# Designs tried in a protein design run: peptides against a protein of PDB entry 4ASU. Part 12

Target 1, 270 residues: chain A of PDB entry 4ASU
Amino acid sequence: ATLKDITRRLKSIKNIQKITKSMKMVAAAKYARAERELKPARVYGVGSLALYEKADIKTPEDKKKHLIIGVSSDRGLCGAIHSSVAKQMKSEAANLAAAGKEVKIIGVGDKIRSILHRTHSDQFLVTFKEVGRRPPTFGDASVIALELLNSGYEFDEGSIIFNRFRSVISYKTEEKPIFSLDTISSAESMSIYDDIDADVLRNYQEYSLANIIYYSLKESTTSEQSARMTAMDNASKNASEMIDKLTLTFNRTRQAVITKELIEIISGAA
Target 2, 83 residues: chain B of PDB entry 4ASU
Amino acid sequence: FTFASPTQVFFNSANVRQVDVPTQTGAFGILAAHVPTLQVLRPGLVVVHAEDGTTSKYFVSSGSVTVNADSSVQLLAEEAVTL

## One batch from the design tools (peptide; made by RFdiffusion4, then SolubleMPNN)

Design b1_p8_8_s3 (from b1_p8_8 with V4Q H7V)
Fold by OpenDDE base, seed 3:
Structure b1_p8_8_s3 (fold): chain B 270 residues (1-270), chain C 83 residues (1-83), chain A 8 residues (1-8)
Amino acid sequence: as target 1 above (270 residues)
Amino acid sequence: as target 2 above (83 residues)
Amino acid sequence: SAPQTIVP
């Protein structure tokens, strides 16, 4: 490589390092906020899921329609955040298909679509974009919930798949159940909830779905920002190492060029 | 008893004497061993009666309340403020 | 802006 080539590459890598460092700082700020906002969101979301766990809501085996909601974002450069969700979605879809279930998919965030479009395009109902640029709000979750409920797909049960935040260095891809109004209303375990007005139950379910989506978005966002911080830190370190190596190469190459020029001068071959 | 909004937690698995909630079908009091029920909140006052006799008041918007068979209660308001 | 719906 010529000195010019090495210099060009050094400049490029230094620029990349600046970008990755900047992105790390941005991710850090977003992470700090997301973690703070996750605390109440987790209580809220887990509270919403409590009914399904405590009532032991089960979908009859004869019911065939299953909805998978994958939660991520539009933004890359966050390690395995998107691929982990997609992997679990694929696994769940395959398992359900093997069990004779009909599977439809909703992607929250464009990255889900990007990963699964080629292999699962026919199963997609809808993808939500403009996810991950700003912190998710309950309003955002409500919009998603409403669109889902209005999608016309009469699922019996579903799974929402997202990355649950554990720590700044750890997340886990998990799934939580979602149930249709019909599944909840017909569940034997719900018989103890006497005289629930149908309109009340419908509204309750709408809130429940929005609550779960909101919770999943908050978990996903926190996990994503944390993962992005790590990814950008790693990228910055890798860039630093490459800069050091290239700098060494540059210095060696420079000395070689000088030596060659000196030899040419001494030999009169110039 | 859990009482939270998306952005704030007021009670987390707390023991309370009674919770009065505003629902679309009317306000009702949740006591110990209340029958399981699901309700949706209307804008109004939530009153939490603690075991020590203290009473706290909250204004809530829409949301849900769940009373489970195990006597656990989840009050989930879209918005809530202390009064 | 709120999430935008994209139909496949």
Scores: peptide ipSAE 0.121, ipTM 0.937, DockQ to the pose 0.020
Fold by OpenDDE base, seed 5:
Structure b1_p8_8_s3 (fold): chain B 270 residues (1-270), chain C 83 residues (1-83), chain A 8 residues (1-8)
Amino acid sequence: as target 1 above (270 residues)
Amino acid sequence: as target 2 above (83 residues)
Amino acid sequence: SAPQTIVP
């Protein structure tokens, strides 16, 4: 490689390093906010799930319609965040299909669609885009919940799959149940709940769905920003190492060029 | 007793004496060993009576309240403010 | 902006 070629590569990698460092700082700021906002959101979301855990709601085996909601975002460069959710969605869909269930999929975030559309196009009901640029709000979750309820797909049971935040260096892909109004109403364990009006129960379910979606979005966002921060840090370190290697190569090549020129001068003067 | 909005936690697994909630079917008081129920909140006042005799008031916009068989209560409001 | 729906 000529000195010119090495210089061009050095310039390119230095520019990449600047970009990755900038992205790291942006991700760090977003992470700090997301982690702060996750604290109340987790209490809120876990509170919403308490009924399902305490009532031990079971879906009858004869019920066949299952909904899978994958929660992610539109934005890349965050390690295995999207692929982890997609992998678990695929596994769940395959297991349910093997059990004779009908499976439909909702993707929250365009990356889910990008990964699964080719292999699962017939199972997709809807995908939501414009996720992840701004922190998710309860309003956003309500829009998603309403659209899901109005989709016309009458599921019996569902699964929401998202990355739960553990720490700045760790997340875990998890699944939480979603139950239809009919499943909740027909559950034997719900008989202990006194005289629940059908309209009340419907409204309650709408809130429950919005609550769990909101919670999942907050967990996902925090996980994503932490993962992006780590990914950009790694990219910056890799760029730094490459710059060091190329700089050594540049210096060596420069000395070789100088030596060659000196030899040519000496041999031509001779 | 858990009382939270999406953005703020007011009570987290706390022991309280009584919680008065505004529901679509009417306001009711949740006491110890209240029968399990599910209700939807209407805009109105939530009053929390602590064991020490202190009373706190909140305005809520909408949401849900769950009373479980184990006497746990989840009050989840879309919006809530301290009064 | 609110999440946008993409129909397959």
Scores: peptide ipSAE 0.123, ipTM 0.940, DockQ to the pose 0.019
Fold by OpenDDE base, seed 1:
Structure b1_p8_8_s3 (fold): chain B 270 residues (1-270), chain C 83 residues (1-83), chain A 8 residues (1-8)
Amino acid sequence: as target 1 above (270 residues)
Amino acid sequence: as target 2 above (83 residues)
Amino acid sequence: SAPQTIVP
């Protein structure tokens, strides 16, 4: 490589390093906010899930329709955030199919579709875009919940798959159950709840679904921002190492060129 | 007793004496050993009676309330403000 | 059917 080539490459990598450093700072700011907003969201979301855990709602084995909701975002450069969710979705879909279940998929965030569309296109019902640009709101979750309920797909049970935030350096892909109105209403364990009107139960389910989706979005967002911050930090460090190596190469090459020029001058070879 | 909105927690697994909630079917008080029930909130006043005798008032919008067999209560409002 | 794309 000529000195000019090395210089051009150095300039390019330095620019990349500046960009990754800037992105790290942006991700850090978004992470700090997301973590703060996740605290109440967990209480809210876990509270909504408490019914399903305590009632031990079971879906009859003869029921075959299963919905998988994968939660991520539209935004890249966040390590394994999207691939981890997609991997879990694939595993769950395969297991359910092997059990003779009909599986449909909803993607929250365009990246899920991007990963799974080629292999699971026939199973997708809907994909939600414009996720991850702004912090998710309860309104966003309500829109997703409403669209799901109005999709016309009469699932019996489902699962929502998302990355749960653990720490700035750790997340875990988790699954939570979702149930249809019919499954909840027919569950034997629900008999202990007196005088539940069908309309009340329907409305309750709508809120519950929105609550769970909201919770999952908040967990996902916090995990994503932390992962992006880490990814950008790693990219910046890798760029730094490459700059150092190229700088050494530049210096060596420069010395060689100078030496060659001196020899040519001394030898009279123009 | 848990009482939260998406953005704020008012009570987290707290022990309370009584909670008065506004539901679509009417306002009712949740006491210890209340029968399990599910209700949807209407806009109105929530009153929390603490064991120490302190009373707190909140205005809530839409949401849900769950009373479980173990006497745990989850009050989840879309919006809630302290009065 | 092709997946529908919805913008929240």
Scores: peptide ipSAE 0.083, ipTM 0.918, DockQ to the pose 0.016
Fold by OpenDDE base, seed 2:
Formats: sequence, structure tokens, C-alpha cells
Structure b1_p8_8_s3 (fold): chain B 270 residues (1-270), chain C 83 residues (1-83), chain A 8 residues (1-8)
Amino acid sequence: as target 1 above (270 residues)
Amino acid sequence: as target 2 above (83 residues)
Amino acid sequence: SAPQTIVP
């Protein structure tokens, strides 16, 4: 009975190891692509944020409406990718609430909704699903941006929270600002920008929003695939160690059974 | 001067002499120390004049251009191709 | 497919 049980368990773990190894390879391929596509996306996205950094855009304290956009995906088995974003979102929401701000939330990826729906359901404006099966495109970002702009929520300032890729073994959850058209147009620092037509500024902000969303999606995707690759590698190693341990146990148990049978034969006690 | 699309980088923090951009209000040239401005691109030709006298042409579909007070320029096109 | 919206 014991040998059969060990054998069954060994078979199960070996199958798991095969699955995790396969998933690792798939994640590795997706990671390599994501990293290549992140290079131009980062230049593009960081370029879009340059205005806000250089102009030092500030939201007046009397403005109370804040939007939080959390960026992740629908796909699991990627370590702390989703929980990290959700944790940062919760922290930011709490800080803003303590400051007397009204907070609304957008989730990019179904996992954000899964984590936060119970505790923050009243704050959600919209969640986007079907994220993470394919590499994100600028078209996808534009769809999200358009939906946000058409949501009817007139935020003053926003925060987009996502995992920035550092290396194959490291990501960092970061926050970047989103400003409403009204906030930008009213900023004192913008006075140096001459001859800005209102229609031009509106269109500019639409691009800016799409740009930052696209950037965040590319960072998130790269981080996620890297984390998944690492998680599957660790799972495969853990399975290997367990196989080794069970194999030793099997061998010891087999020897014990043989010894017992020999003793029974010699003693005539059957 | 930074010029990029979502999928390709053409210039990254480069020093250039002049950039001609097609905007919704008309085409204009961005020179060194140009006044700060924000513009939206219309479909058309971008011409980059390098310091060495070389000229590069690009077609852009749409996007934005930012000229900052520090003379940094971000040209961000939705789609761009070299001509 | 493009991202889809889920209304709360």
C-alpha cells in the first residue's frame, strides 16, 4: 500500500513539473518579446510624462476628486504582481481619503477587481477585462483612455499604478500622475506655454492619457511575464526536490518490505 | 529632441538644429531655444535637420509635440515611418 | 480582442 501511494504521488509531482516547465518556456518567450517592445514604449511613455515633470503641475488642495487606475492583467501564476498593485492602490486610496479627497477606481485587468471588489466596490467606476492574453497595443490603450474620458467622472487629478520593469528578477510598483484638462489649463506653470488653443490642449491631453496607459501596460506586461517565468522556475525546482525526496523514501520503503518478507520466510511465521 | 512612436524610437535626447512639424494649426519649425508650446500633429511630413547638416524626413499620422522651457522637445507620433 | 468593460 505504501509503495503504491508513493508511486502515485511521484507520478503526480512529475506531471506538475512538466506543466511548470512548459509554462516557464511560454513565459520566457513572452518575456523576451515584451522586453523588446518595452524599449520604445518606455521612451514614448516617459516622453509623454516630461511635461508634467518639467511644468511641476500641482492640483489645488480644494480640488477633491481623485482617480486611481490600477494596471495589471487577467492572468494568474505570476507571484506578487497583482497583490503589489492592489496594495499600492489601497494605500493610495486610504491616504487620499485621509486628506479629504473623493476617490474613484479603475481596474485594468480582472485581477484588480477580484482583489478589491469586496472592500472598494463603491469606488469602482469600471474594470477592463481581456487584458494579458496578447501583448497590449496602442489601440488597446486608446480604448481604455476613451472609456475613461467618457466615464462622466470629472476628476481633478489621478494616479496610475503599475509595476515598472527593472530586470528579470526585479520590478517596482510605481505611481504616475494623470491630470485633468482643467487642472493643466489652470496651472500657473503653464503660463509660459504660449498660444495654446483650447481644442489643441484637449486633444493633447487625450494623447497624453493614451500614452501613459500604453506605457503602463507595457511595463506591467514585461514585469508580469518575468515574474511568471521566475515563479514557474521555482515551482519546477521545488518539484524536483520533492521528487528526489520521495524517490529516497520509495527506495527505503522498498528495502524495508523486502527485509520483512525475508524475515517472514526465515521465521516460518506466515 | 526625442522623437518616437509607440513601437519605434527615431531620436532619443538628441541635439538637432531644427525640426519641422505638421500641426493642426499649420506647419512650423522648432529651432533651438524655441518658445515653450504644445501642439497636436496632423498627418504630414516631419523634417529633422541635424547639426551636421543632414536632413531626415518622416511621415506621421497623428500625435503631439511639446517644446519645454529648457529647450527639450518631445515629438510623440501615433504612427511614424521613415521616408 | 480589445479590452472589454465590466460595469460594476
Scores: peptide ipSAE 0.124, ipTM 0.937, DockQ to the pose 0.019

Design b1_p8_8_s4 (from b1_p8_8 with H7T)
Fold by OpenDDE base, seed 5:
Structure b1_p8_8_s4 (fold): chain B 270 residues (1-270), chain C 83 residues (1-83), chain A 8 residues (1-8)
Amino acid sequence: as target 1 above (270 residues)
Amino acid sequence: as target 2 above (83 residues)
Amino acid sequence: SAPVTITP
């Protein structure tokens, strides 16, 4: 490689390093905010799930319609965040299909669609885009919940799959149940709640769905920003190592060129 | 007793004497060993009576309240402010 | 901006 080629490559890698460092700082700021906002969101979301955990709601085996909601975002460069959710979705879909259930999929974030569209396009009901540019709000979750409820797909049971935040260096893909109004109303364990007006129960379910979606978005966002920060740090370190290697190569090549030129001068003067 | 909004936690697994909630079917007081119920909140006042006799008031916009068989209560408001 | 719905 000529000195010019090495110089051009060095410039390119230095520019990449600058971009990755900048992205790391942005991700760090977003992570710090997301972590703060996750604290109340987790209490809120866990509170919403408490009924389903305590009631031990079981879906009858004859019920065949299952909804999978995958929660992620539109943005890449965050390690295995999207692929982890997609992998869990694929596994769940395959297991449900093997059990003779009908499976439909909702993707929250464009990356879910991007990964699963080729293999599962016929199972998608809807994909939500413009996720992850701004911190998710309860309003966003309500919009998603409303669209789901208005989709016309009458599922019996569902699964929401998202990355739960553990620490700055760890997340875990988790699944939480979603139950239809009919499934809740028909559950034997819910008999103690039978005196509830049907309209009240419908409204309650709408809030429950929005609550769970909101919680999942907050967990997902925190996990994503942390993973992106780590990914950008790794990219910056890799770029640094490459710069060091190329700089050594440049110096060696430069010395060789100088030596050659000197020999030519000496030999031409002889 | 848990009382939270998406952005703020007011009570987290706390023991309280009584919680008065505004529901679409009417306001009711949640006491110890209240019958299990699911309700939807209407805009109004939530009053929390602590075991020490202190009373706290909140305004809520909407949301849900769950009274479980184990006497646990989840009050989840879309928006809530301390009064 | 609210999430945008994309139908298949």
Scores: peptide ipSAE 0.190, ipTM 0.941, DockQ to the pose 0.020
Fold by OpenDDE base, seed 2:
Structure b1_p8_8_s4 (fold): chain B 270 residues (1-270), chain C 83 residues (1-83), chain A 8 residues (1-8)
Amino acid sequence: as target 1 above (270 residues)
Amino acid sequence: as target 2 above (83 residues)
Amino acid sequence: SAPVTITP
């Protein structure tokens, strides 16, 4: 019974190890692609944020509506990727609430909803699912941006929270600002920009939002695939160690069984 | 001067003499020390005049262009191709 | 497939 049990467990762990190794390879391939695609996306996204940094757009303190967009995916087995974003979202929401702001939340990826539903269900406007199976495209970002703009929630300022890729072994949860059309149009610093037509500004803002969302998705995807690759590698190593331990136990148990049988033969006890 | 699409970078913080962009309000030439402005791109030709006198042409589908007070320019096209 | 909206 005991030898059979160990053998069964060994087989199970070996199968798990095979699965985790395969998943590691898949994640590695996706990571390599994501990293390549992140290079231009970062230039593009940082370029889109340049206006807000250079114009020093500020939201008046009397404005109360704040939107938090958390960016992750639907896919698990990637370490702390989702929990890090959710943690930052919770912190930001609490800080804003303490400041007397109204907070609404958008989740990009079903995992955000899964983590925050119990505690923040009333603050959710919308969640986007079907994120993470394929690399995000600008079209995907545009869909999200359009849905946000058509949601009817008139926020004054917002925060987009995502994991910025640093290296294969490091990511950092970051926050970037998003501004409503009204906030941009009313900003004192925008007075230096010549003859901005209202329609032009509206269209410009739509592009800006899509650009920022696209950028965040690319950063998030690269971070996620890297983290998944690492997680699967760790799982494979842990499985390997367990296999070694169980193999040793099997050998010891086998010897004990043999010894017992020999004693029974010698003692005449059958 | 930065010129990029979501998938390709054409210029990254480069110094250029002039950039001609197709905007919804008409053709717009960006020179050194141009006044700050925001514009939306229409489908058309972007022409970049380098300091060395070389000219590069691009086709863009849509997007935005920003001219900042510090003379930095961000040309962000949804789609762009070299011609 | 494009992202799908889930309403609360």
Scores: peptide ipSAE 0.186, ipTM 0.939, DockQ to the pose 0.019
Fold by OpenDDE base, seed 1:
Structure b1_p8_8_s4 (fold): chain B 270 residues (1-270), chain C 83 residues (1-83), chain A 8 residues (1-8)
Amino acid sequence: as target 1 above (270 residues)
Amino acid sequence: as target 2 above (83 residues)
Amino acid sequence: SAPVTITP
């Protein structure tokens, strides 16, 4: 490579390093906020899931319609955040199909669609875009929940798949169940809840769904920001190493050029 | 007893004497060994009676309340403020 | 802005 080529590459990599460093700082700030906001969101979300865990709601085997909700975002450069969710979605979809279930998919965040569209296009009901620029709000979750409930797809049960935050260096893809109103209302375990009005139960379920979606979004966001911070740090380090290597190459090449020019001068070769 | 909004936790697995909640079907008090029930909140006053006799008041917008067979209670409000 | 629905 000529000195000019090396210089051009150095400049390019240095620019990338500046960008990745900046993105790291932005991700760090967003992570810190997300982690703080996740604390109450967990209490809230776990509280909403408590009923379903305690009631041990079971879907009859003759019921075949299953909904998978994958939660991520629109934004890249966050390591395996999106692929982890997509992988779990694929696995779940395959298992359900093998069990003779009808599977439909909802993607929260455009990246889910981008990954799964080629293989699962016919199973998609809807994708939600404009996720990940700002911290998710309960209003956002409510919009998603409402759209799902109004989609006309009469699922019997479902699963929401998202990345649960563990630490700045760790997340885990997890699944939580969702149930249709009919499944909840018909569950034998619900008999202990005396005199529940159908309208009350419907409204309760709407809140529950919104709550779970909100919780999943908060877990996902925190995981994503931490992963992005790590990814950008790694990118910055890799760029630094490349800069060092290219700088050495540049220096060596420069000396070689100088030496060649000196020899040409001494030899009289113009 | 757990009482939370999406953004704030007021009680987390606490022991309380009584919780008064505003529901769409009416306000009722949740005592120890209350029968299991599910209700939806209406805008109104939540009153938490602690075991030590202290009372705390909150205004809630909407949400849900769950009383389980094990006497655990989850009060989940969309919005809640201390009064 | 709220999430935007994209139909397949």
Scores: peptide ipSAE 0.194, ipTM 0.929, DockQ to the pose 0.020
Fold by OpenDDE base, seed 3:
Structure b1_p8_8_s4 (fold): chain B 270 residues (1-270), chain C 83 residues (1-83), chain A 8 residues (1-8)
Amino acid sequence: as target 1 above (270 residues)
Amino acid sequence: as target 2 above (83 residues)
Amino acid sequence: SAPVTITP
């Protein structure tokens, strides 16, 4: 490589390093906020899921329609955040299909669609974009919930798949159940809940869905920002190492050029 | 007893004497061993009666309340403020 | 802005 080539590459990598460092700082700020906002969101979301756990809601085996909601974002450069969700979605879809279930998919975040569109396009109902640029709000979750409920797909049960935040260095892809109004209404375990008005139950389920989606978005966002910080840190370190290597190469190449020129001068082969 | 909004937690697995909630079907008090029920909140006042006799008041916008068979209660408001 | 729906 010529000195010019090495210099060009050095400049490019230095620019990349600046970008990755900047992105790390932005991710750090977003992470700090997301973690603070996750604390109440987790209590809220787990509280919403408590019914399904405590009531031991089960879908009859003869019911075949299953909805998978994958939660991620539109934004890349966050390690395995998107691929982990997609992998679990694929696994779940395959398992359900093997069990004779009909599977439909909703993607929250454009990255889900980007990963799954070729292999699972026929199973997609809808994808939501404009996710991950700003912190998710309950309003956002409500919009998603409403669109889901209005999709016309009459699922019996479903799964919401998202990355649960553990720590700044750890997340886990998890699945939580979602149930249709009909499934809840018909569940034997719900018989202990006295005289539930149908309208009340419908509204309750709407809130429940929005609550769970909101919770999943908050978990996903926190996980994503932490993963992005790590990814950008790693990228910055890799760039630094490459800069060091290229600098050494540059110095060696420069010396070689000088030596060659000196030899040419001494030999008269100028 | 858990009482939270998306952005704030007021009670987390706390023991309380009674919770008065405004529901679409009417206001009711949740006491120990209340029958399991699901309700939707209407805008109004939530009153939490602690075991020590203290009373806390909150205004809620909307949401849900769940009373489970195990006597656990989840009060989940879209918006809530301490009064 | 709220999430935007993309239909297949």
Scores: peptide ipSAE 0.189, ipTM 0.939, DockQ to the pose 0.020

